# Peptides against a protein of PDB entry 3ZN8, part 2

Target 1, 125 residues: chain A of PDB entry 3ZN8
Amino acid sequence: LEEYDKIQKKMEDVMEGKGKLTLRDVYAQIIALRKMGPLSKVLQHIPGLGIMLPTPSEDQLKIGEEKIRRWLAALNSMTYKELENPNIIDKSRMRRIAEGSGLEVEEVRELLEWYNNMNRLLKMV

## One batch from the design tools (peptide; made by RFdiffusion4, then SolubleMPNN)

Design b1_p8_2_s3 (from b1_p8_2, 6 letters changed)
Fold by OpenDDE base, seed 1:
Structure b1_p8_2_s3 (fold): chain B 125 residues (1-125), chain A 8 residues (1-8)
Amino acid sequence: as target 1 above (125 residues)
Amino acid sequence: LELLAQLL
């Protein structure tokens, strides 16, 4: 509970423009959400999601859980400097992260693209 | 919460 509240406050501070979202913040949030249980339980605790999205199929939940596991493997293969400043991740670093996580370079690129999209959205608020 | 909705 206390770690989750700290992560929520950090996300609020980022949304208020008081902070920058890092991959460390992403990692901490994924870990906090996983402590609540399987993705299916986490989705049940999101107000309004059941109104905006159809209830995910069991197969969609399995795909989502696998994607989270893969992204955690990539994040666990990053250095502290890369987690705090993902903009330093070049092609050589991205290949090392892929090799260290057992992922394709494209899967690491997808994580970085997602992170860059989040930071663009947070700057438009 | 918003972060997880964009992971899917």
Scores: peptide ipSAE 0.077, ipTM 0.694, DockQ to the pose 0.414
Fold by OpenDDE base, seed 3:
Structure b1_p8_2_s3 (fold): chain B 125 residues (1-125), chain A 8 residues (1-8)
Amino acid sequence: as target 1 above (125 residues)
Amino acid sequence: LELLAQLL
């Protein structure tokens, strides 16, 4: 019971911008965006993106959508403890996640590297 | 990767 209450409070703190970004937050955000439709539709709903970025080609959008699908498969193969604290994901956990998601271990590593880079950038704001 | 970093 106490461990669940600590987790819930930390989730509230993250939703309030007082916590560390987790892979659960990443998962929730990807799912929220995907409810708006394909990546091409999602990008159309981001104000100012067309001013800050060159318009992606249809092939770049397809590659991006496939990468999101693969990352969701990896995230769905993670335990709750791994989603909340990705730093516990060792080589054995990465292999299990890769096998469970039908991905290469390198693709799971790329997701974790991306997460680590995002969490570094967010600490500089 | 950069495109997904700006989307999230």
Scores: peptide ipSAE 0.062, ipTM 0.691, DockQ to the pose 0.240
Fold by OpenDDE base, seed 4:
Parts: C-alpha cells; sequence; structure tokens
Structure b1_p8_2_s3 (fold): chain B 125 residues (1-125), chain A 8 residues (1-8)
C-alpha cells in the first residue's frame, strides 16, 4: 500500500509538473499495480472501475495479465531516451525493441499507439 | 484509472 501511494503521488507530481506522460511513468504505474498482486486483485482495489467496465471474465483477466507482462518486456528493452521521449522510436528502434523483448513488431507498435492516444487525451485537459 | 481501463 505505502509504496503504491508513493508511486501514484510521484506520478501525479510528474503529470502536473511536466504536462506529459512518458513511458517511464507508464512503467512505474505498471510496477506499482503489479506489487498489489495479479490483475484480478488490482481491479478489485480500484473504486468505480466495476461501474465503468463490465466485470472481466477469468480468461479476460489472464489475457490482460499476459499483455501487461509483454508490455513490461518491451519497456525493459527500451533505452532511457526512448522511455522519456517515445517519439524518437523509429522503425529500426521498434524492431530492436521487439527482438530484445521476444515480441512481434506489431505488439511494440500497439504499446506506442496506446501511449500516443493517452498523451493526446492528456493534452486536451 | 483511465490508464488501466485502456490497457484492457
Amino acid sequence: as target 1 above (125 residues)
Amino acid sequence: LELLAQLL
């Protein structure tokens, strides 16, 4: 609990101070959530999520947990410069990250697309 | 919250 709250507060301070989410912030949040246990336990501790999302099936939770694991592998294969500024990730960098993480290039692209969509939404607030 | 909802 205390380590999760420290990481959340640090993420809030970074979001307020820099006006830009980075993949380092994404990594820190995923690690904080993973310390609370499996995705199934994490979802139970998030107030209001069960009102906004249908309760995921056990199979959907397993798929989500595997997706998080794959995204962590991709993030662990990124350089500090790539984590802080994902816009520098070209086709060559994306391929290197995929090869280093044991992922398909398409999965690395999906992570980057998700990040870009988040960073667009945060700029509209 | 929004970050996890979009991970699924």
Scores: peptide ipSAE 0.079, ipTM 0.694, DockQ to the pose 0.409; fails the geometry check
Fold by OpenDDE base, seed 5:
Structure b1_p8_2_s3 (fold): chain B 125 residues (1-125), chain A 8 residues (1-8)
Amino acid sequence: as target 1 above (125 residues)
Amino acid sequence: LELLAQLL
C-alpha cells in the first residue's frame, strides 16, 4: 500500500508538470503492480478499464505478462544513470542492455520508444 | 492506469 501510494503521488507530480517520468519510475510502478499478482489480477483491479478496452483474452494476458517480464529484464540491465535519464541511451548502450538482458536490440528500442511516447503525452497535460 | 493500458 505505502509504496503504491508513493508511486501514485509521484505520477501525480509528473502529471502536474512538477517532475519528469523516468524509467526508474516505470520500474517502481511495474514492481508495485507485480506485488498484487500476475497481470490478469492487476487488470481485474483497474476500475473502468473494461469500459475503455475490451476484456483481454487469456492469450493477450500471457503476451502482456511476457512483455512485462522482458521489459523488467531490460530495466534490470540498465545503469542508474540510464534509468534516471533514458535520453543518454545511445546505440552502444542499447546493444549492451539487449546483450545483458538476453533481448533483441529491437525490443529495447520498443521499450525506449514507448517511454518517449509516454513522456511526450505527460508533457502535453 | 494509463501506463499499463499502453503496455497492452
Scores: peptide ipSAE 0.078, ipTM 0.687, DockQ to the pose 0.383

Design b1_p8_2_s4 (from b1_p8_2, 4 letters changed)
Fold by OpenDDE base, seed 3:
Structure b1_p8_2_s4 (fold): chain B 125 residues (1-125), chain A 8 residues (1-8)
Amino acid sequence: as target 1 above (125 residues)
Amino acid sequence: LVLLAEQL
């Protein structure tokens, strides 16, 4: 709970232009959510999600849980400097992260693209 | 709510 509240406050500070979202923040959020149980249970605890989103199929929840596990493997293969400053991740770092996590380089690229898109969205609010 | 933006 306390770790989740710190992450939410940091996301609010980023939306106010007072901070920067990092992959460390993403990692901490994923871990906090996973402590609440399987993705299906986590989604049930999000107020208003059932009003804003179609209920995911059980197969979509399994795909999402697997994607989260792969992203955690990538994040666990990153250095502290890379987690705090993902913009330093070049092709050589990306290959090392992929090899260390058992992922394709494209899956590591997808995580970084998602992070960049999310960090852009949070700066436009 | 950061992981759900790719499933929309």
Scores: peptide ipSAE 0.083, ipTM 0.689, DockQ to the pose 0.293
Fold by OpenDDE base, seed 2:
Structure b1_p8_2_s4 (fold): chain B 125 residues (1-125), chain A 8 residues (1-8)
Amino acid sequence: as target 1 above (125 residues)
Amino acid sequence: LVLLAEQL
């Protein structure tokens, strides 16, 4: 609970433009949400999501869980400096992370692109 | 809610 509340508060500070979203924050949030149960239970606790999105099929939830698992493998293969400052991740670092996680370089690139897009969106609020 | 941006 206390770790989740710290992550939530940090996410609120980022949404308020008072903070920077890092891959460390992404990692911590994924772990906190996964401790609450399967992705299906997490999605059910998001206010308004069940009204605005069709309830994902069981197969879509499995695909999402596998994607999250692969991204966690990538995040676990990153250094603390990379997690705190993802912008230092060049092609050489991406390849090392991919090799260390058993992923394609493209999957590591997709995670970084997603992070960059999210961090841009959070700065516009 | 960082994971929700892939489905919009």
Scores: peptide ipSAE 0.087, ipTM 0.691, DockQ to the pose 0.291
Fold by OpenDDE base, seed 1:
Structure b1_p8_2_s4 (fold): chain B 125 residues (1-125), chain A 8 residues (1-8)
Amino acid sequence: as target 1 above (125 residues)
Amino acid sequence: LVLLAEQL
């Protein structure tokens, strides 16, 4: 509970432009969500999501959970400096992270692209 | 929360 409230406050501070979203913040959020239970339960607790999105099929939930597991493997293969400043991740670092996580370089690139897109959206607010 | 679900 207390760890979740700290993560929520950090997310609010980032949304208010008082902070920068890092991959450490992403990691902390994913871990907090997994502590709440299966992705299906987490999605049920998001107000308005069930109005904007059709209820995901069981197969879509399994795909989403597997993608989250892969992203956690990539994040666990990053250094603290890379988590705090993802902009330092070059092609050599990205290959090392892929090899250390058992992922393709493309899957690590997808995580970084997702992060970059999120951090762009947060700067437009 | 919403930011992770909208891109899966």
Scores: peptide ipSAE 0.064, ipTM 0.682, DockQ to the pose 0.404
Fold by OpenDDE base, seed 5:
Parts: C-alpha cells; structure tokens; sequence
Structure b1_p8_2_s4 (fold): chain B 125 residues (1-125), chain A 8 residues (1-8)
C-alpha cells in the first residue's frame, strides 16, 4: 500500500510537470500493477476503462502480458544510470540490453520510443 | 494506469 501511494504521488508530480518520468518509475509501476495479478485483473480494476476502451479479447490480454514480460526483462537488463536517465541509451547500450534480456533490438527500441512519447506528452501538460 | 492504456 505505502509503496503504491509513493508511485501514485510521483505520477501526479510528473503529470503536474513537477517531475520527470524515468524508466525506474515505469518499472516500479509495472511491478506494482503485477502484484495485483494478471493484466486481465488489473484492467478490471480500472474504473471507466470499459467505457473508454473496447474490452480487450483474451488474446489481446495475453499479447499485452507477454509484451509487459519482455519489457520487464529489458528493464532488468538496464543499469541504474540508464533507468534514471534513459536518454543515455545509445545503439551500443540498446544492443547490450537486448542481448542481456534475450530480446530483439527492435523490442528494446519500441520500449524506448514508448517512453520518449510518454515523456513528451507529460511535458505538454 | 495511463501508461498501460496507451498500449491497448
């Protein structure tokens, strides 16, 4: 509970432009959500999501859970400096992360692109 | 929550 409240407060501070989203924050959020159960259970606990988004099929939930697992493997293969400042992740670091996680470089690139897009959106709020 | 919803 207390760790979840710290993550939520940090998300609020980032959404208010008072902070920067890091991959450490992404990691902590994914772990907190996974402690609630499979992605299917997490989505059931989001009020109003069933009104804003079509209910994902069981196959879409499996794809999403596998993608989260792959991203956790990538995040676990990052250094503390990379998690705190993902902008230092060059092609060499990205290849090392891919090799260490058993992922394609493209999958690591997709995680970083998603993070960059998210962090751009949060700076426009 | 927002972080996972943008991947669906």
Amino acid sequence: as target 1 above (125 residues)
Amino acid sequence: LVLLAEQL
Scores: peptide ipSAE 0.075, ipTM 0.684, DockQ to the pose 0.361

Design b1_p8_3_s1
Fold by OpenDDE base, seed 1:
Structure b1_p8_3_s1 (fold): chain B 125 residues (1-125), chain A 8 residues (1-8)
Amino acid sequence: as target 1 above (125 residues)
Amino acid sequence: LLLAQHLL
């Protein structure tokens, strides 16, 4: 409960322009979501999602869980400096993270692209 | 919540 409230407050601070979303914040949120159970249970706790989206198929839930697991492997292979400042992740760092996590470089790139897109959206609100 | 809304 206390960890969830800290994550919510951090998201509020970022939306108010009082902070920046980091990959450390992403890591903390993924861990908090996983503590709620399988992605299927997490999705049931999102207000309005069950009204706006068809219930994901069992296969889509498995794909989503595997993607989250891979992103956690990438995040666990990052340095504290990279987690706090993802913009320092160059091609050499990205390759090291991929090798250390057992992922393709493209999967690490996808995580970074997603993070960059999130930061753009949070600045438009 | 915000991450789950954007992972889909």
Scores: peptide ipSAE 0.060, ipTM 0.667, DockQ to the pose 0.423
Fold by OpenDDE base, seed 5:
Structure b1_p8_3_s1 (fold): chain B 125 residues (1-125), chain A 8 residues (1-8)
Amino acid sequence: as target 1 above (125 residues)
Amino acid sequence: LLLAQHLL
């Protein structure tokens, strides 16, 4: 409960333009969601998702859970400075993160692209 | 919420 309230307040501060979404905030959200159970149980608790999207197949849930595990490995291979300011992650840092996490550089790039897209969307609201 | 809404 208390960890969820901290994440929600951080989201409110970002939406009010008082802060920015960081990869540390992303990490905290992933960990909080995983404490609620498998991705399948988390998705069942999202109001309106089952009205706007077909219920994900068991295979889609497994793919999503694997992607989250891979992104956690990348996040665990980042420095505190990279987590707080992902825009400093150049090609050399991206390669180091990939090597340290056992991921392809492309998978680290996808995480950073997703983060950049999310942070752009949050700045337009 | 935001993470789960954009992983779909």
Scores: peptide ipSAE 0.043, ipTM 0.653, DockQ to the pose 0.404
Fold by OpenDDE base, seed 2:
Structure b1_p8_3_s1 (fold): chain B 125 residues (1-125), chain A 8 residues (1-8)
Amino acid sequence: as target 1 above (125 residues)
Amino acid sequence: LLLAQHLL
C-alpha cells in the first residue's frame, strides 16, 4: 500500500509537471501492480474500465501478463543510469539489454517507444 | 493505470 501511494503521488507530480517519469518509476509501478495479484485482478479494480472496455479474454490477459514479464526482464537488464535517464539508451545499450534479457532488440525498442510516448503525453497535460 | 491503458 505505502509503495503504491508513493508511486501514485509521483505520477500525480509528473502530471502536474513537477517531476519526470523514469523507467525506475515504470518498474516500481509494475512491481506494485503485480503484488496486488494477476493482471486480471488489477484490471478488475480499475473503476470504469469494466464499463468502457470489454472484459479482456483469458487469452488477452495471458498475452498482457507475458508482455509485462518481458518488459520486467528488460528493465532488470538496465543499469541504474539507464533507468533514471532512458534517453541515454543507444543502439549498443539496447542490444546489450536485449541479449541480457533474452529479448529481441525490437521488444526493447517497443518498451522505450512506449515510455517516450507516455512521457510526451504526460507533458501535454 | 497508465500501463493497463496501453495494454488494452
Scores: peptide ipSAE 0.035, ipTM 0.651, DockQ to the pose 0.408
Fold by OpenDDE base, seed 3:
Structure b1_p8_3_s1 (fold): chain B 125 residues (1-125), chain A 8 residues (1-8)
Amino acid sequence: as target 1 above (125 residues)
Amino acid sequence: LLLAQHLL
C-alpha cells in the first residue's frame, strides 16, 4: 500500500510537471504489482479493466509475465545513474545491460522506447 | 495500470 501510494504521487507530480518519471519509478511499480501475485491476479484487482480491455487469454498473461521478468532483469543490470537518467544509455551501455541480463539488445531497446513513450504521454496530460 | 495496458 505505502509503495503504491508513493508511485501514484510520483505519477501525479510528473503530470503536473513537478518531476520526471525514471526507470527507478518503473522498477518500483513492477515490484509493487508483483507483490500482489501473478499478473492474472493483479489484472483482476484493476477496477474497470474488463470494460476497457478484452479479457487477456491465459497464454497472453504468461507472455506478459515473462516480458515483465525480462524487463526486471534489464533494470537489475542498470546502474543507479542509468535508472535515474535513462537518456545516458548509449549503444555501449545498452549492450552491457543486455549481456548482464541475458537479453538481446533489441529487448533492452524496447524497454527504453516504452519508457520514453510513457514519459511523453505523462507530460501531455 | 499504464504498464499492464501497454504490455498487452
Scores: peptide ipSAE 0.051, ipTM 0.662, DockQ to the pose 0.415

Design b1_p8_3_s2
Fold by OpenDDE base, seed 4:
Structure b1_p8_3_s2 (fold): chain B 125 residues (1-125), chain A 8 residues (1-8)
Amino acid sequence: as target 1 above (125 residues)
Amino acid sequence: LLLAQRLL
């Protein structure tokens, strides 16, 4: 509970323009959500999600859980400087992270593209 | 919340 409240407060501070979202914040949020249980149980605790999205199939939940596991492996293979400033991650760094995590370079690129898209959206609010 | 909605 106490780690979740710290992450929510940091998300509020970032939404208020008082900070930047980093991959360290992404990592902390994924870990906090995983401590609440499998993605299926986390989605059941979100009021209104069942009204806005069709209930994911068991197969879709399994694919989502595997994707989260892969992204955690990539994040665990990043340096502190890369987690705090993902924009320094060049092709050489992406390849090193992929090799260290057992992922394809494309999967590391997808994580970074997702992060960049999220940061662009948070700057428009 | 926002992270889980875009991972799907």
Scores: peptide ipSAE 0.060, ipTM 0.658, DockQ to the pose 0.423; fails the geometry check
Fold by OpenDDE base, seed 5:
Structure b1_p8_3_s2 (fold): chain B 125 residues (1-125), chain A 8 residues (1-8)
Amino acid sequence: as target 1 above (125 residues)
Amino acid sequence: LLLAQRLL
């Protein structure tokens, strides 16, 4: 509970323009969500999602859980400086993260693109 | 929340 409330408050501060979303914040959110149980239970706790999305098939849940596991491997292969400021991740750092996580460079790029898009959306609010 | 926004 206390760890989730800290993450929520930090998201509120970022949406208010008082902070910056980091990959450390993303990591903490993934870990907090995994403590709530399987992705199926997490999706059931999101208000309105069950009305807008059909209940994911068991195969879609497995794909989602694998994607989360791969992103955690990438995040665990990042330095503290990279987690706090992902904008420093150049092609050399991206390759090192991919090699250290057993991922393709494209999968690391996809995580960074998602982070960049999310951080752009949060700056438009 | 952030992961849920990618699943939408």
Scores: peptide ipSAE 0.064, ipTM 0.663, DockQ to the pose 0.375
Fold by OpenDDE base, seed 1:
Structure b1_p8_3_s2 (fold): chain B 125 residues (1-125), chain A 8 residues (1-8)
Amino acid sequence: as target 1 above (125 residues)
Amino acid sequence: LLLAQRLL
């Protein structure tokens, strides 16, 4: 409960322009959501998602859960400086993170692109 | 090595 309230307050601070979303914040959110149970239960707790999206198939839920596990492996292979300031992640750092996590460089790039897209959306609100 | 790189 107390960890969830810290994540909500951090999201509010970012939405109010009082903070920046970091990969540390992303990591904390993924861990908190995983404590709620399987991805299927997490999706049920998102208001309006069940109205806008068809119920994911069991195979789509398995793919999503695997993607989250792979992103956690990448985040676990990052330095504290990289987690706090992902903009320092160059091609050399990205390759090291991929090698350390057992991922393709493209999968690490996809995580960083997703993070950059989220930060752009949060700055437009 | 990896733990030391994480602390730097």
Scores: peptide ipSAE 0.072, ipTM 0.716, DockQ to the pose 0.030
Fold by OpenDDE base, seed 2:
Structure b1_p8_3_s2 (fold): chain B 125 residues (1-125), chain A 8 residues (1-8)
Amino acid sequence: as target 1 above (125 residues)
Amino acid sequence: LLLAQRLL
């Protein structure tokens, strides 16, 4: 509970332009959500998601859970400096993270692109 | 090596 409230407050501070979303914040959010249960259970508890999005199939939930597991492996293979400042992740760092996580370099790139897109959207609000 | 890189 306290960890979740800290993460929500930081997300609010970032939306208010008082902070920067980092990959450390992403990691903390994923871990907090996973403490509530599998992605399937977490999504079922989000009010209005079932009205705005078609209920994901069991297969889509399984794919999503596997993707989160892979992204956690990548995040666990990052340095503290990379987690706090993801823009320092060059091609060499990306390859090291991929090798350390057992992922393709493209999967690490996709995580970074997702983060960059999310951080751009949060700056437009 | 990987653990040392995580602390840098």
Scores: peptide ipSAE 0.086, ipTM 0.728, DockQ to the pose 0.030

Design b1_p8_3_s3
Fold by OpenDDE base, seed 5:
Structure b1_p8_3_s3 (fold): chain B 125 residues (1-125), chain A 8 residues (1-8)
Amino acid sequence: as target 1 above (125 residues)
Amino acid sequence: LLLAEHLL
């Protein structure tokens, strides 16, 4: 509960333009969601998702859970400075993160692209 | 919410 309220308040501060979404915020959110159970249980607790999206297949849930595990490995291989300011992650840092996490450089690029897209969307609201 | 809504 208390960690969820901190994440929600941080999201409100970002939406009000008082802050920016960081990969540390993303990490904290993933960990909080995983404490509620597997991705399948988390998705069942999101109001309105089942109205806007078909219920994910068991295979889609397994793919999503694998993607989350891989992104956590990448996040755990980042420095505090990279988590707080992901825009400093150049090609050399991206390769180091990939090597340290056992991921392809492309998978680290996908996480950073997702983060950049999310942070752009949050600045338009 | 934000993470789950954009992982789909």
Scores: peptide ipSAE 0.068, ipTM 0.652, DockQ to the pose 0.405
Fold by OpenDDE base, seed 2:
Structure b1_p8_3_s3 (fold): chain B 125 residues (1-125), chain A 8 residues (1-8)
Amino acid sequence: as target 1 above (125 residues)
Amino acid sequence: LLLAEHLL
């Protein structure tokens, strides 16, 4: 609970333009959510999500859980400097992260693109 | 919240 509240408050500070979302914050959030249970249970606790999204099929939940697992493997293969400053991740670093995580370079690129898109959206609020 | 909403 306390770790989740710290992450949520940091995300609020980032949405208010008072901070920067890092991949370390992403990692900490994924871990905090996973401590609440499987992705299915986490999604059930999100107010309004069950009204706006069709209840994901069991197969969609499995795909989502596997994607999260892969992204955690990539994040675990990053250096502290890369987690704090994802913009330093060049093609060489991205290849090293892919090799260290057992992922395709494209999967690491997708995580970085997702992070960049998220950090852009948070700056537009 | 934001991570789950953007992953779907």
Scores: peptide ipSAE 0.061, ipTM 0.663, DockQ to the pose 0.386
Fold by OpenDDE base, seed 1:
Structure b1_p8_3_s3 (fold): chain B 125 residues (1-125), chain A 8 residues (1-8)
Amino acid sequence: as target 1 above (125 residues)
Amino acid sequence: LLLAEHLL
């Protein structure tokens, strides 16, 4: 509970322009969501999602859970400096993270692209 | 909430 409230407050501070979303914040949120149970249970706790989205198929839930697992492997292979400042992740760092996590470089790139898109959206609100 | 809405 206390970790979730800290994450919510951090997201509020970022939306108010009082902070920056980092990959450390992303990691903390993924871990907090996973403590609620499988992705299927987490989605059931999101107000309005069950009204706007069809219930994901069992296969879509498995794909989503595997994607989260892969992103956690990538995040666990990052340095503290990279987690706090993801913009320093060049091609050499990205390759090292991929090799250390057992992922393709493209999967690490996709995580970074997702993070960059999130930061753009949070600045438009 | 915000991360789950963008993981889909």
Scores: peptide ipSAE 0.068, ipTM 0.653, DockQ to the pose 0.385
Fold by OpenDDE base, seed 3:
Structure b1_p8_3_s3 (fold): chain B 125 residues (1-125), chain A 8 residues (1-8)
Amino acid sequence: as target 1 above (125 residues)
Amino acid sequence: LLLAEHLL
């Protein structure tokens, strides 16, 4: 609960232009959600999701849970400076993170692209 | 919320 409330407040501060979403904030959110259980249980606790999204198949939930595990491995292979300022992650850093996490460089790129898209969306609200 | 909606 306390960690979830910190994440919500951080998202509000970013929407108001009072802060920046970081990969540390993303990591904290993933960990907070995973404490509620498997992705299937987490999604069941989100009010209104079943109205806004079609109910994911069991196979889609397994794919989503695996993708989250891979992104956590990438995040765990980042330095504190990279988590706080993902814009410093060049091709050399991205390769190191991929090698340290057992991921393809493309999977690390996908995480960074996702982060950049989310941080743009939060600034347009 | 935003994480799950963009991962699926």
Scores: peptide ipSAE 0.062, ipTM 0.664, DockQ to the pose 0.415

Design b1_p8_3_s4
Fold by OpenDDE base, seed 4:
Order: structure tokens, then sequence, then C-alpha cells
Structure b1_p8_3_s4 (fold): chain B 125 residues (1-125), chain A 8 residues (1-8)
């Protein structure tokens, strides 16, 4: 609970322009959410998600949990400099991260694209 | 996890 509240406060500080979202923050958020239980229980605790998204099937939840597991493997293969400044991750770094995590380069690209999209959204608020 | 050990 206390780790989750620290992450929420950091997201609020970033929306107020008092910081930047990093891949370290993404990692901490994923770990905090996983400590609350399986993805199915986490989704039940997000207010308004059941209004914006149809209730995920059991197969969609399994796919989502596998994707989170794969993204954690990628994050574990990153350097501190890459976690703090993901924009330095070029094609060579992306390939190294993929090889070190047992992922396809496309999966590492998808994580970085998701991160870039989140940072764009947080700067428009 | 390897990153958790690095962040502690």
Amino acid sequence: as target 1 above (125 residues)
Amino acid sequence: LLLEQKLL
C-alpha cells in the first residue's frame, strides 16, 4: 500500500510539471500493482475502467499478465542510465536489451513506444 | 527480480 501511494504521488507531481516519468517509475508501478494480486483483481480496483473497457476475458488477462512479465524482463536488462533516460535507447541498445531478456526487438520497441505515449499524455495535462 | 535488487 505505501509503495503504491508513493507512485501515485509521483504521477501527480509529473502531471503538475514537478518531475519526469522514467522507466524506473514504470517498473515500481508494475511491481506495486502485482503485489496487490493478479491483473484481474488490479483491474477491479481501477474506478471507471469497467465503464471505459469491456470486462476482459480470462484469456485476455493471461495475455496481459504475460506481456507485463515480458516488459519486466526488458526493464531488468536495462542500465540505470537507460531507465532514467529511455530516449538514449537506440537500435543497438534495443537489440542488446532484447537479447538479454529473451525478447524480440519489436517487443522492446512496443514498451518504449508505450512509455513515449504516456509521457506525451502527461505533458498535455 | 534483477532490477529490484539494483534499486534497493
Scores: peptide ipSAE 0.115, ipTM 0.790, DockQ to the pose 0.046
Fold by OpenDDE base, seed 2:
Structure b1_p8_3_s4 (fold): chain B 125 residues (1-125), chain A 8 residues (1-8)
Amino acid sequence: as target 1 above (125 residues)
Amino acid sequence: LLLEQKLL
C-alpha cells in the first residue's frame, strides 16, 4: 500500500508538471502491482470506474505477465543513470541491455517506446 | 534482484 501511494503521488506530480516519470518509477510500479497480486484484478471489478475493461482471458494475462517479466529483465540490466534518464539509451546501450537480459534489441526498443508514449500522455493531461 | 537492491 505505502509503495503504491508513493507511485500514485509521483504520477500525479508528473501530470501536474512537477516532475518526470522515470524507468525507476515504472519498475517500482510493476513490483508494487505484482506484490498486490489478485488485488490489482479486484480494481478491474469495481463497479464505478466506468470502463468495463474486458476481463482479459487467462491466456492474455499469461502473455502480459511474460512480457512484464521480460521488461523487468531489461530494467534489471540498466544502469542507475539509464533508469533515471532513459533518453541517454542509444543503440549501443540498447544492444548491451538486450544481451545482458537475454532479449532481442526490438524488445528493449518496445519498452523504451512504451515509456516515451506513457510519459508524453502524462504531460498532455 | 539487482534492481530491487537499487530501489531500496
Scores: peptide ipSAE 0.110, ipTM 0.784, DockQ to the pose 0.048
Fold by OpenDDE base, seed 1:
Structure b1_p8_3_s4 (fold): chain B 125 residues (1-125), chain A 8 residues (1-8)
Amino acid sequence: as target 1 above (125 residues)
Amino acid sequence: LLLEQKLL
C-alpha cells in the first residue's frame, strides 16, 4: 500500500512538471503491481479500462505477463545511471542489456520506445 | 544484484 501511494504521488509530480519519469520509477510500478497478484487482478483495479477494452483473453494475459517478466530482466541488467537517465542508452548499451538479460535487442528497444512514449504523454497533459 | 537492492 505505502509503495503504491509513493508511485501515484510520483506520477502526479511528473504530470505537474515537478519531476521526470525514469526507468527506476517504471520498475517500482511493475513490482508494486505484481505484488497485487496476476496481471488479470491488476487490470481489474484500473478504473475505466474494463469500459474501453474487452476483457483480455487468458492467452493475452499470459503474453502480457511474459512481456513484463522480460522487461524486468532488461531493467535488472541496467546500471543505476541508465535507470535514472535512460537517454544515455545507445546501441552499445542496448546490446549489452540484451545479452545480459537473454533478450533480443529489439525487445530492449521496445521497452525504451514504450518509456519514451509514456514520458511524452505525461508532458502533454 | 536484484534491482530491489538497487532501489533501497
Scores: peptide ipSAE 0.111, ipTM 0.786, DockQ to the pose 0.046
Fold by OpenDDE base, seed 3:
Order: sequence, then structure tokens, then C-alpha cells
Structure b1_p8_3_s4 (fold): chain B 125 residues (1-125), chain A 8 residues (1-8)
Amino acid sequence: as target 1 above (125 residues)
Amino acid sequence: LLLEQKLL
């Protein structure tokens, strides 16, 4: 509960232009959601998602859970400076993170692109 | 070192 309320407040602050979303915030959100159980249970706790999105198949949920696990491995391989300021992650840092996490460089790029898209969206509200 | 242990 307290970790979730901190994440909501951080999202509100970013929407108000008070600060920025970081990969530390993303990591905290993923961990808080995973403490609620498998991705299938997490999706059941999102109000209105079942009205706006078709219920994902069990196979889509397994693919999503594996993708989140891979992104957590990438995040675990980042430095504190990279987590707080993802914009410093160049090609050399991205390769190091991929090698340290056992991921392809493309998978690390996809995480960073998702973060950049999310952080742009939150600043446009 | 798990990032969870770094965020605590």
C-alpha cells in the first residue's frame, strides 16, 4: 500500500511538471505490482482495464511476465546514475547493460524506448 | 546485487 501511494504521488508530481519519471520509479512500480502476484492478478487490480482492453490470453500474460523479468535483469545491471538519468545511456552503456543482464542490446533498447515514450506521455498531460 | 537491495 505505502509503496503504491508513493508511486501514484510521483506520477501526479510528473504530470504537474514537478520532476521527472526515472528508471528507479519504473523499477519500484514493477516490484510493487509483482508483490500483488502474477501479471494476471495485477491486471485484475487495474480499474477499467477489463472494459478498455480485451482480456489477454494466458500465453500473452506469460510473454508479458517474461518480458518484465528481462527488463528487471537489465535494470539490475544499471548504475544508480543511469537509473536516475536514463538519458546518459549511450551505445557503450547499453552494450554493457545487455552483457551484464544476459540480454540482447535490442531488448535493452526496447526498455529505454518504452521509458522515453512513457515519460513523454506523462509530461503531455 | 539485486536492484531491490539497492532501493531499500
Scores: peptide ipSAE 0.116, ipTM 0.787, DockQ to the pose 0.048

